# Peptides against a protein of PDB entry 4Y8H: the designs that were tried, part 4

Target 1, 196 residues: chain A of PDB entry 4Y8H
Amino acid sequence: TSIMAVTFKDGVILGADSRTTTGAYIANRVTDKLTRVHDKIWCCRSGSAADTQAIADIVQYHLELYTSQYGTPSTETAASVFKELCYENKDNLTAGIIVAGYDDKNKGEVYTIPLGGSVHKLPYAIAGSGSTFIYGYCDKNFRENMSKEETVDFIKHSLSQAIKWDGSSGGVIRMVVLTAAGVERLIFYPDEYEQL

## One batch from the design tools (peptide; aimed at target 1 T20 S46 A49 S168)

Design b2_p24_1_s3 (made by RFdiffusion4, then SolubleMPNN; from b2_p24_1 with A2E A4E E22R N23F)
Fold by OpenDDE base, seed 5:
Structure b2_p24_1_s3 (fold): chain B 196 residues (1-196), chain A 24 residues (1-24)
Amino acid sequence: as target 1 above (196 residues)
Amino acid sequence: AEAEAAAAAAAAAAAAAAAATRFL
């Protein structure tokens, strides 16, 4: 897996590859690793497909219950629910999560939850097996307050490089853009990103 | 013989569970 989330001028963009593996085999070429837990709060999933789906479903339920009682949760609240689940179950989970969300008060926010269930608020995060190949690229090319177009381009180039080197990453690049205007889903095919 | 059969069945079940696990 290669996943990332990037804060930008108008919100946040999540990005992921679409490969799922079973041992050495590609089980699915077009997996959706970008999962909604609330209208403008999403996550990127890495590790066990089953574990990360179960965690995201539990978080979605908690945020629906929260919304019915208190109104729209913050991205920090969502990250806290993910953290409690990942930390308390760390010995039985293989889950790496990036939480990203947009609200009018906090704008775009990113929280990374690596193995072990720690939580880190960052301007951008990268995770999964492919992320190890792109730390230097991301550090050199990330800028705060990019445009939507610059951020899409940055994610596309970053994930293209991760996919190139990581045998566990590939397929399509999916993105989710979270802004005041709403939610937008993007998809980029190999013929576009392999030329970068 | 029963302990050896139980160990072989546990190893086969663990291998089948590992082969069924999907990773992202």
Scores: peptide ipSAE 0.504, ipTM 0.788, DockQ to the pose 0.673; fails the geometry check
OpenDDE base, seeds 1, 2, 3, 4: peptide ipSAE 0.473, 0.486, 0.477, 0.490; ipTM 0.779, 0.791, 0.785, 0.792; seeds 1, 2, 3, 4 fail the geometry check

Design b2_p24_3 (made by RFdiffusion4)
Amino acid sequence: AAAAAAAAAAAAAAAAAAAATENI
Pose (drawn by RFdiffusion4):
Parts: C-alpha cells; sequence; structure tokens
Structure b2_p24_3 (pose): chain A 196 residues (1-196), chain P 24 residues (1-24)
C-alpha cells in the first residue's frame, strides 16, 4: 500500500492508492483505504486488510458510543482508541494506520500509528510499503500551511511516485478532504497521475 | 550451506504467507 495524510491551512487531506494484494496478484484494483470512524475523523489503512477493517469497525463503534454520551470526540481521542487496540494486540496485528481529523478548535491533525502501536503526532505522515520511495521527495517538498490545491498536488505527486516504484501500490489515487466546509472525496486516474 | 538452506526456507514461508492473505 501507499498512504499518507497532510495538514494544511484549512484542515487535512488523506490520500491512498487503491491496490489490494494477494501475493503478486492484485485482488482488488479499486480498494478504498480511506475509512470514516466519525464525521470528520478518518483514517488511512495499511498492512493486513482484515486486521485494519476489524480495528476501524471497533473504533467507529467506540466513537459512536462516545458521541452518544459525551458529544463529538477529538481527533486525539480517536487516535488514542486506535492505539489502545494496536498496542494491546501488537502480537496478533499487522496494522499501519494514519489517523486524521478536523476539529474547529484544533483545525487539521494527523496521528500515525506504526506496527508496534506507538503514537506520533505530525504535520504530515506517510506509510505503507510504497512510502519508502518518497521519504526523500516528501521531506523536500512539504511545507506547513499549504493551500488546498497545493496539498492535493503534493499528495498527487507523492503517491504518483510511490505507485511508480512500488509494485504493491497502484490503481487510482483516492483523497479525502477534511475542513470546516465538510467532507470531500477526490479520485485521480492513472492517465492523469502517471505522466506527472 | 546451512545458512543458505535456512534463508531459502524463510523466503518460501514468507511467499506462502503472502499468497494466503490479503494486504493493503
Amino acid sequence: as target 1 above (196 residues)
Amino acid sequence: XXXXXXXXXXXXXXXXXXXXTENI
């Protein structure tokens, strides 16, 4: 997989490829790796498809219950629920998850949760097997407080390279935009991003 | 020789595990 989340002026954008692998076979070329756990708290999933789906479903359940009793959870709270599941079950899980959300007080936030269940709050995060190929590119090209359009381009160009080099990444590039204006889903096809 | 056999066995186990599961 190739996944990433990026904070910017108005909030945060999540991005991902759409490839599911079963060996070298592409089990699903149009996978949606960007998953809602609350209205404006989403995650990017990497690693085991089964593990990350089971985790995301539980987290969505906890946050729905949290909302019923205490109102809207913070993005940090959502990340903490993911961590609790990933850390306490680290022996049985293969889940690299990025948590991103929008709060009117806190604006955009990104938390990355690698394999061991540790939590890292970052301006942007990249993960998945394809992410190794774009550490150099992303570190050179990321800046804080980018516009929406600049952030879409950064993600588009970054994942385009990760897909180019990583055989375990491909298909379409999916993005989810999180701002005070609501939630926007974006999709970019190979004929556009390949020749960038 | 024993080190090469152990590496080949680890690669075969990893290929079998990747063919039996789905990953994203």

Design b2_p24_3_s1 (made by RFdiffusion4, then SolubleMPNN; from b2_p24_3, 7 letters changed)
Fold by OpenDDE base, seed 5:
Structure b2_p24_3_s1 (fold): chain B 196 residues (1-196), chain A 24 residues (1-24)
Amino acid sequence: as target 1 above (196 residues)
Amino acid sequence: DEAARAAAEAAAAAAAAAAATLRV
């Protein structure tokens, strides 16, 4: 897996490859690793497919209950729920999660939750087996307050490089754009991103 | 014996569970 989330001028963009593996074999080429937990709060999933889906389902349920009682949760609240689940169950879970969301008060926010269940608020985050290949590229090329187009290009180039080197990453590049205007899903195919 | 059968069934179940694990 290669996943990332990037804050930008107008919000946040999540990005992911689409490969699911079973050992050395590709089990699914078109997996959706970008999972909604609330209208404008999403996550990127890495690790066990079952574990990360179960965690996301529990968080989604918690945020639905929260909304019914208190109104729309913050991205920080969502990250806290993910953190508690990942930390308290760290001995029995294989999950790397990036939480990203948009609200009018806090704008775009990114929280990374690596193995072990720590939580880190960052301007951008990368994770998954492919992320090891792109730390240097991302550090050199990330800028705060990019445009939507600049951010899409940054994510596309980053994930393209991760996919190039990571056998566990591939397929399509999916993105989710979270802004005041709403939610937008993007998809990029190998014929486009392999040229980068 | 029953112990050998139970061990073989447990090993087969563990192998099947490991083979069915999906990674993202």
Scores: peptide ipSAE 0.418, ipTM 0.744, DockQ to the pose 0.453; fails the geometry check
OpenDDE base, seeds 1, 2, 3, 4: peptide ipSAE 0.344, 0.406, 0.324, 0.408; ipTM 0.735, 0.748, 0.723, 0.747; seeds 1, 2, 3, 4 fail the geometry check

Design b2_p24_4 (made by RFdiffusion4)
Amino acid sequence: AAAAAAAAVAAAVAAAKALGLQNI
Pose (drawn by RFdiffusion4):
Structure b2_p24_4 (pose): chain A 196 residues (1-196), chain P 24 residues (1-24)
Amino acid sequence: as target 1 above (196 residues)
Amino acid sequence: XXXXXXXXVAAAVAAAKALGLQNI
């Protein structure tokens, strides 16, 4: 997989490829790796498809219950629920998860949760097998407080390279935009991003 | 022959998914 989340002026954008692998065979070329756990708290999933889906479903359940009793959870709270599941079950899980959300007070936030269940709050995060190939590119090109258009381009160009080099990444690039204006889903096809 | 090979591939993909052998 190739996944990433990026904070910017008005909030945060999540991005991902759409490839599911079963060996070298592409079990699903149009996978949606960007998953809602609350209205404006979403995650990017990497690693085991089964593990990350089971985790996301449980987290969505906890946050729905949290909302019924205490109102809207913070993005930090959502990330903490993911961590609790990933850390306490680290022996049985293969889940690399990026948590991203929008709060009116806190604006955009990104938390990355690698394999061991540790939590890292970052301006942007990249993960998945394809992410190794774009550490150099992303570190060179990321800046804080980018516009929406600049952030879409950064993600588009970054995942385009991760897909180019990583055989375990491909298909379409999906993005989810999180701002005070609501939620926007974006999709970019190979004929556009390949020749960038 | 082509239909049987497609069915075998679909079954193998479904089994791999049920066994949690797929990655993203």

Design b2_p24_4_s1 (made by RFdiffusion4, then SolubleMPNN; from b2_p24_4, 10 letters changed)
Fold by OpenDDE base, seed 5:
Structure b2_p24_4_s1 (fold): chain B 196 residues (1-196), chain A 24 residues (1-24)
Amino acid sequence: as target 1 above (196 residues)
Amino acid sequence: AAAAAAAALAEALARARAEGKVRV
């Protein structure tokens, strides 16, 4: 897996490859690793497909209940729920989660929750087995307050590089753009990103 | 609330693990 989330001028963009594996074999080529937990709060999933899906389902349910009682949750609130689940169950989970969301008060925010259930608020985050290949690239090329187009290109190039080197990453690149304007899903195919 | 979530997670994880070791 190669996943990332990047804050930008107008919000945040999540990105992911689409490969799932079972051992050395590709199980699915077009998996959606970008999971909605609230209207404008999404996550990127890495690790166990089962574990990360279960966590996301619980968070989604929690945030629905939260909304009914208190109104729209913040991205920080969502991240805290993920953190509690991941930390309290760290001995029985294989989950790396990036939480990203947009609201009018806080704008785009990114929280990374690596194995062990720590939480880190960052301007951008990368995770998954492919992320190890792109730390240097991302550090050199990330800029704060990029445009949507610049951010899409940054994510596309980053994930393309990760996919190039990580056998557990591949397929399509999916993105979710979260802004005041709404939610937008993007998809980029191998013929497009492999040539970058 | 946290205890209920933990229990639900444990059950969900058990079911999910029975489906196979798929990784993302």
Scores: peptide ipSAE 0.344, ipTM 0.779, DockQ to the pose 0.324; fails the geometry check
OpenDDE base, seeds 1, 2, 3, 4: peptide ipSAE 0.333, 0.326, 0.322, 0.328; ipTM 0.785, 0.738, 0.747, 0.744; seeds 1, 2, 3, 4 fail the geometry check

Design b2_p24_4_s3 (made by RFdiffusion4, then SolubleMPNN; from b2_p24_4, 8 letters changed)
Fold by OpenDDE base, seed 1:
Structure b2_p24_4_s3 (fold): chain B 196 residues (1-196), chain A 24 residues (1-24)
Amino acid sequence: as target 1 above (196 residues)
Amino acid sequence: AAAAAAAARAAALAAAAAAGKTRV
């Protein structure tokens, strides 16, 4: 897996490859690793497919319940729910999660939750087996307050490089853009991103 | 030799268990 989330001028963009594996077998070429937990709060999933799906489902339920009682949760609240689940169940979970969300007060926010269930708020985060190949590229090329187009290009180039070197990453690049204007899904195919 | 065989078996079982899991 290669996943990332990037804050930018107007909000946040999540990005992911689409390969799911079972050992060396590619079980699914077009997996959606970008999972909605609330209207403008999403996550990127890495690790066990079952574990990360279960965690995301539980978080979605908690945020729905929260909304009914208290109104729209913050991205920090969502990250806290993920953290509690990942930390308290760390012995039985293989999950690396990036939580990203937009609200009018806090704008775009990113929280990374690696194995063990710690939480880290960052301007951008990368994770998964492919992330090891792109730390240097991301550090050199990330800028705060990029445009939407600059951020899409940054994510596309980053994930293209991760996919190029990581055998556990591949397929399409999916993105989710979260802004005041709403939610937008993007998809980029190998014929485009492999040339970068 | 017996300890090496037991370690190899444990590693093979762990690898097989990991290979049976779907990962993202």
Scores: peptide ipSAE 0.506, ipTM 0.804, DockQ to the pose 0.347; fails the geometry check
OpenDDE base, seeds 2, 3, 4, 5: peptide ipSAE 0.502, 0.463, 0.454, 0.495; ipTM 0.803, 0.790, 0.796, 0.799; seeds 2, 3, 4, 5 fail the geometry check

## One batch from the design tools (peptide; aimed at target 1 T21 S46 S168)

Design b2_p26_1 (made by RFdiffusion4)
Amino acid sequence: AAAAAANEALVRAQMETATDNLLAHL
Pose (drawn by RFdiffusion4):
Structure b2_p26_1 (pose): chain A 196 residues (1-196), chain P 26 residues (1-26)
Amino acid sequence: as target 1 above (196 residues)
Amino acid sequence: XXXXXXNEALVRAQMETATDNLLAHL
């Protein structure tokens, strides 16, 4: 997997490849690794497909119940629910999850939750097996308060490289845009991003 | 069953590598 989330001027963008692996076999070339847990709180999933789906479903359930009793949860609250599940069940889970959301007060936020269940709030986050190959590129090219177009390009170029080098990444690049204007789904095909 | 176990171990090792690299950058 190759996944990332990036905060910018108007909010946050999540991005991911679409490859699911069963050994060297590509079980699914068009996977959607970007998953809604609330209207404007989404996550990027990496690691075990089963674990991350089970976790995301539980988190969506908790936040739906939270919304019924107390109104819209913060992105920090959503990340805390993911952490509680990942930390308390660290022996049985293989889940690397990035949580991203938009709040009108807090604008865009990114929380990354690596294997042990620790929580890290960051301007941007990269994860998944393909992310190793783009630590150098992303650290060199990221800046705060980028525009929407600049952020789409940063993510497109970054995941393009992660897919190029990582055999466990591929297919299409999917992105989810989170702003006060709503939610936008973007998709980029190999003929576009490969030759970047 | 053995092939599923080997795939799970691979997914785990990749995740461990990715986490270590992330924590090193923090």

Design b2_p26_1_s2 (made by RFdiffusion4, then SolubleMPNN; from b2_p26_1, 12 letters changed)
Fold by OpenDDE base, seed 2:
Structure b2_p26_1_s2 (fold): chain B 196 residues (1-196), chain A 26 residues (1-26)
Amino acid sequence: as target 1 above (196 residues)
Amino acid sequence: AAAAAAVAAQIRAAMEATTKKFLERL
């Protein structure tokens, strides 16, 4: 798995590969690695797919309830819910989650939640087995307040590099762009990103 | 931050049993 989320000038972009832990490609389905928990709050999931899906389902449910009572939750609220669930279940979960969201007040935000159930707010985050190969690349190439296009390219190149080296990563690269304008889904196929 | 933490704590307390149920289904 290779996952990342990157804040940029107009919001945040989440990206993920589509390979399963079995090495199978998931080309033509919604990649659960990018999971909606609210309209403009999404997460990237690594580790146990089943466990992290259950966590995401609980979060989604609670954010729906929150919305009905208090209006749209902040990305920080969503991240805090994820954090609590991951922390309380840390002995039984293998979960690496990146929470990313957009709202008009806070703009794009990224929160990383590693296995221990801590939470860290970052301008961008990478996770999954492929992330180990791209820390240096990301550190070198990330810039604050990139354009959408620059950010898409950054993610595409980063994940391409991760996929090159990580046998557990591959397939299509999926992205979700969260901005004031809405939600946009992108897909990039191996024939394109392998040449990067 | 404090408000988010309070919400999370409430959810944790209220949904502990639900979380356990979900995990048991895995």
Scores: peptide ipSAE 0.100, ipTM 0.716, DockQ to the pose 0.025
OpenDDE base, seeds 1, 3, 4, 5: peptide ipSAE 0.023, 0.026, 0.020, 0.026; ipTM 0.590, 0.584, 0.545, 0.619

Design b2_p26_3_s2 (made by RFdiffusion4, then SolubleMPNN; its pose is not in this set)
Fold by OpenDDE base, seed 4:
Structure b2_p26_3_s2 (fold): chain B 196 residues (1-196), chain A 26 residues (1-26)
Amino acid sequence: as target 1 above (196 residues)
Amino acid sequence: AAAAAAAAARAAALAAAAARARAGAS
């Protein structure tokens, strides 16, 4: 898995590959690792797809309940719920989760929740087995307040490199763009990104 | 920087998983 979320001028973009594996076996080429937990709060999931989906489902439920009582939750609130779940289940959980969201007050925000259930607010985050190959690239090429197009390009190149070297990453690159204008879903296919 | 917000609700425990060979690793 290769996942990332990047804040930019107008909001935040989440990106992920789509490969699912069992050991070295490619089980699915089109797994969606970008998961909605609220209208403009999404997460990237790595580790056990089943376990992280269960976590995301619980978070979504709590955020729905929260919304009915208190209005739209902040991205920080969502990250806190994820953090608590990951921490409480850390002994039985393989999960690396990136939470990203947009609201008018805080704009785009990214929170990374690595194994162990800590939480870190960052301008961008990467995770998954493929992330180990692109820390250097991302550090060199990330800039704050990029345009949408620059950010899409950054994510596309980053994930392309991760996929190139990580056997557990591949398939399509999916992105979700969260801004004041709404939610936009993007998809890029191997024929495009393999040539970068 | 925003002040820390209260959690939406208490975290629930993840149910025990039966098998780890779920074809769902990433």
Scores: peptide ipSAE 0.032, ipTM 0.700, DockQ to the pose 0.024
OpenDDE base, seeds 1, 2, 3, 5: peptide ipSAE 0.023, 0.030, 0.022, 0.024; ipTM 0.634, 0.658, 0.643, 0.649; seeds 2, 3, 5 fail the geometry check

Design b2_p26_3_s3 (made by RFdiffusion4, then SolubleMPNN; its pose is not in this set)
Fold by OpenDDE base, seed 2:
Structure b2_p26_3_s3 (fold): chain B 196 residues (1-196), chain A 26 residues (1-26)
Amino acid sequence: as target 1 above (196 residues)
Amino acid sequence: DAAAAAAAARAAALEEAAERARRGAS
């Protein structure tokens, strides 16, 4: 898995590959590692698909309940719920989760929750087995307050590089763009990103 | 629903904690 989320001038973009592995089998599938927990709060999931989906479902439930009584939760609140659940289940949970969201007050925010259940706010985050190959690239190429197009290109290039080196990453690259304008899904296919 | 109420209360508490954290980080 290769996942990342990047803040930019107008919000935040989440990105992920779509490859799934089961046992020794690697499949290029269009799996959704980008999961909605609120209208403009999403997460990237790595590790156990079933376990992280369960966590995301619980978070979504909490945020829906919160919304019905108190209005739209902040991204930080969502990250805190993820953190709590990941920490409480850390002995039985293989999970690396990136939480990203947009609101008018805080703009785009990214929170990374690595294995163990800590939480870190960052201008951008990468995770998954493929991320180990692109820390250097991302550090050199990330800039704050990029345009949407620059950020899409940054994520596309980053994940492309991760996929090149990580056998557990591949398939399509999916992105979710969160801004004041709404939610936009993007998809990029191997023939496109492999040439970068 | 008691379970729903408890979940909402937890969410509200987390929001409050987040607000305190933001103030402390300022």
Scores: peptide ipSAE 0.025, ipTM 0.615, DockQ to the pose 0.016
OpenDDE base, seeds 1, 3, 4, 5: peptide ipSAE 0.026, 0.021, 0.019, 0.016; ipTM 0.696, 0.626, 0.512, 0.545; seeds 1, 3, 4 fail the geometry check

Design b2_p26_3_s4 (made by RFdiffusion4, then SolubleMPNN; its pose is not in this set)
Fold by OpenDDE base, seed 3:
Formats: structure tokens, sequence, C-alpha cells
Structure b2_p26_3_s4 (fold): chain B 196 residues (1-196), chain A 26 residues (1-26)
């Protein structure tokens, strides 16, 4: 798995590969590495798909309840819920989660929740088995306040590099763009990103 | 006090969310 989320000028973009390494078929809902927990709050999931899906489900319902009572939650609130759940289940989780969201007040935000249930706010985050191959590339090429197009390219190139070296990564590259304008889903196929 | 109340509310909401998640996962 290779996942990342990147803040940019107008919001945040989440990206993920689509390879699944399970011997048996798993439902798309569980294997989808980009998961919605609120309108403009999403997460990237790695590790145990079933366990992280359960956590995401709990977070989603929590945020729905929160919304009904208090209005739209912040990305930080969502990250906090993830953190608590991951911490409480740290003995059973083999997963890293990246939480990303957009709101008008805070703009695009990224929170990484590594194994153990800590939470860290970052301009961008990478995770998954493929991330180990692209720390250097990302550090060199990331810039703050990039355009949407620049950010898409950055993520595409980064994940492409990760896929080249990580046997557990591959397939299509999916992205979710979160901005004031709404939510946009992108997909890039191997024929495109392998040539980068 | 406000932090404690916030945490209590969050815990209650989390518990309710957990119940709904379990029901929704069936």
Amino acid sequence: as target 1 above (196 residues)
Amino acid sequence: REEEERRRREEEELEEARKRAIEGAK
C-alpha cells in the first residue's frame, strides 16, 4: 500500500494505490484505501483493512452524530476520534491512517496517525509499505501552497515511485480533492503513471 | 471543566456511534 495526503493552496488531496494483497476477494468497501468519514473529511487507510474499516465506520457515525448536534466537525476533531480509537485498539491494529479534510476556517489539513495511536499534524503525510521508498523524493519535491495541478502531479509522481519499488502497491492511483468547491475524485491508470 | 465536559460528550457520542456502526455493519 502507498497512501498520502497533501495540503495545497486550495485545500487537500488524498492519494492511494489500489492493489490488494489478500488471497481472497474482499469487498470494495473494505479495500478502498480512500474512505469518507464526512463530506470533506476523508482518510487514507493502510494495514488491516477490516480493522481500519471498522474504525472508519465508527468515526463516520461519530461525526454524523456530532454534525446533528453541533454542526460540521473540524478535521482536527475527526483526527482526534481516529487517534482515540487507534490508541484503544493499538494491540490489534497493524495500520497507519492519514486523516485529511477541508473547511473554510482551517483550509486543508492533514493528520497522520501511525501505529500506536499518536496524532501529528503535517503539511503532508505518506504511509504504507510503499512510503519507505519515497521519503526522500517527497521531501525534495513538496512545496507549500502548490496549485491543484502541481499537487496532483506531485502525488502522482510520488505514488508512481512508490509503486515501482513496493510489490504491495500497484493498480490505479486514486485521488480525492477536497476544496471549497467540493469533492473531486480522480483516477490514473498504470499506462499513465508508469511513464513518469 | 469545559474540557471534561467535552470529553464526556465525546465518549457518549463515540459509544452511540459504535452501536450504530455495529448495526450498520450487519
Scores: peptide ipSAE 0.034, ipTM 0.580, DockQ to the pose 0.017
OpenDDE base, seeds 1, 2, 4, 5: peptide ipSAE 0.005, 0.030, 0.018, 0.000; ipTM 0.338, 0.529, 0.397, 0.318

## One batch from the design tools (peptide; made by RFdiffusion4, then SolubleMPNN; aimed at target 1 R45 S46 A49; its pose is not in this set)

Design b2_p27_2_s2 (failed a check: the pose's geometry)
Amino acid sequence: KEEEEKRRKEEEEKKKEEEEFLKSQRV

Design b2_p27_2_s3 (failed a check: the pose's geometry)
Amino acid sequence: AAAAAAAAAAAAAAAAAAEAAAAAQRV

Design b2_p27_3_s1 (failed a check: the pose's geometry)
Amino acid sequence: AEAEAAARAAAEAAAAAAAAAAASQRV

Design b2_p27_3_s3 (failed a check: the pose's geometry)
Amino acid sequence: AAEAEAAAAAAAAAAAAAAAAQASQRV

Design b2_p27_5_s1
Fold by OpenDDE base, seed 5:
Structure b2_p27_5_s1 (fold): chain B 196 residues (1-196), chain A 27 residues (1-27)
Amino acid sequence: as target 1 above (196 residues)
Amino acid sequence: MRYDASKVEPAKKFKAEQMKKVEAKFA
């Protein structure tokens, strides 16, 4: 898996590959690793398909009930819910999560929750087996307050490099853009990003 | 993303238990 989330001028963009593996083999299944937990709060998932889907479902339900009683939760609140689940159950879960969201007060925010259930707020985050290959590239090329187009290109190039070197990553690159204007889903196919 | 068949049932049980806890928190 190769996943990332990047804050930019107008909000935040999440990105992910779609490859699924089973044992040492690539599975026929394609996974959407970008998962909605609230209108403008999404997550990137890595690790166990079953574990991460369960976690996301629980958080989505939690935030739904939260909204009914208290109104729209902040991204920080969502990250806290993820953190508690991952930390309290770390012995039984294999999950790496990046939480990203947008609201008018805080704009785009990114929280990374690696194995073990710690939480870290960052301007951008990368995770998954492919992330090890692109720490240098991302550090060199990330800039604060990029445009939407610049951020899409940054994510596309980053994930393309990760996929190039990580056999556990591949397929399509999906993105979710969260801004004041709403939610936008993007998809890029191998014939495009492999040429970068 | 790794699919492991051995984790399917434990994850379902985990989800069910946690969903009950969430409901209790907001009751």
Scores: peptide ipSAE 0.786, ipTM 0.977, DockQ to the pose 0.886
OpenDDE base, seeds 1, 2, 3, 4: peptide ipSAE 0.786, 0.785, 0.784, 0.785; ipTM 0.977, 0.977, 0.977, 0.977

## One batch from the design tools (peptide; aimed at target 1 R19 K33)

Design b2_p29_3 (made by RFdiffusion4)
Amino acid sequence: AAAAAAAAAAAAAAAAVRLGGAAVPHRIP
Pose (drawn by RFdiffusion4):
Structure b2_p29_3 (pose): chain A 196 residues (1-196), chain P 29 residues (1-29)
Amino acid sequence: as target 1 above (196 residues)
Amino acid sequence: XXXXXXXXXXXXXXXXVRLGGAAVPHRIP
């Protein structure tokens, strides 16, 4: 997997490749790794497909119940529910999850939850096996308060490189845009991003 | 015995499906 989330001027963008692996075999070349847990709180999933789906389903359930009783949860609250599940079940889970959401007060937020269940709030986050190859690129090219177009390009170029070097990444690049304007789904095909 | 073996094989097949490589790294400065 190659996954990332990036905060910017108007909110946050999540991005991911679409490859599912079963050994060297590509079990699914068009996977959707970007997953809704609330209207404007989404996550990027990496690691075990089964674990991360089970976790995301439970979190969506908790936040739906939270919404019924107390109104819209914060992004921090959503990340806390993911952490509770990942930390308390750390022996049985292989889940690297990035949580990203938009709140009108807090604007865009990114929380990354690596294997052990720790929580890290960051301007941007990268994860998945392909992310190792773009630490150098992303640290050199990220800046705060980028525009929507600049952020789409940063993610497109970053994941393009992670896909190029990581055999466990590929297919299409998917992005989810989170702003006060709503939710936008973007997709970029190999013929576009490969030759960048 | 045959039902238990089938359940174990199904669990192993489900565990083989992953989103990415064996390692799951994160960049945390």

Design b2_p29_3_s1 (made by RFdiffusion4, then SolubleMPNN; from b2_p29_3 with V17L A23D H26F R27Y)
Fold by OpenDDE base, seed 1:
Structure b2_p29_3_s1 (fold): chain B 196 residues (1-196), chain A 29 residues (1-29)
Amino acid sequence: as target 1 above (196 residues)
Amino acid sequence: AAAAAAAAAAAAAAAALRLGGADVPFYIP
């Protein structure tokens, strides 16, 4: 897996590959690793497909209940719910989560929740097995307050490099753009990003 | 109060996941 979320001028963009594995094999199964937990709060998933789906479903339900009582939750609130689930079940879960969201007050925010259930707020985050190959590239090329187009290109190039070197990453690159204007889903195919 | 309510509900949900120990045929590393 290669996943990332990047804050930019107008919000946040999440990105992910789509490769699935089973044991030592690449499965001919495409996974959507970008999961909605609220209208403008999404997560990137790595680790166990079932564990990360179950966690995201519980968080989604909790945020729906929260919304009915208190109004729209912050991205920090969503990250706190993910953190609690991941930390309290760390011995029985294989889950690496990036939480990203947009609201008018806080703008785009990113929280990374690695194995063990710690939480880290960052201007951008990378995770999954493919992330190990792109730490240096991302550190050199990330800039604060990029445009949407610059941020899409940064994510596309970063994930392309991760996929190139990580046998556990590949397929399509999916993105979700979260801004004041709404939610936009993007998809890029191998023939486009392998040439980068 | 909202943060405390969120934490309490998350802790209850967390307890439910401990019981599920599912052997997962698919991994997204």
Scores: peptide ipSAE 0.193, ipTM 0.673, DockQ to the pose 0.038
OpenDDE base, seeds 2, 3, 4, 5: peptide ipSAE 0.110, 0.112, 0.105, 0.129; ipTM 0.685, 0.678, 0.669, 0.683; seeds 2, 3, 5 fail the geometry check

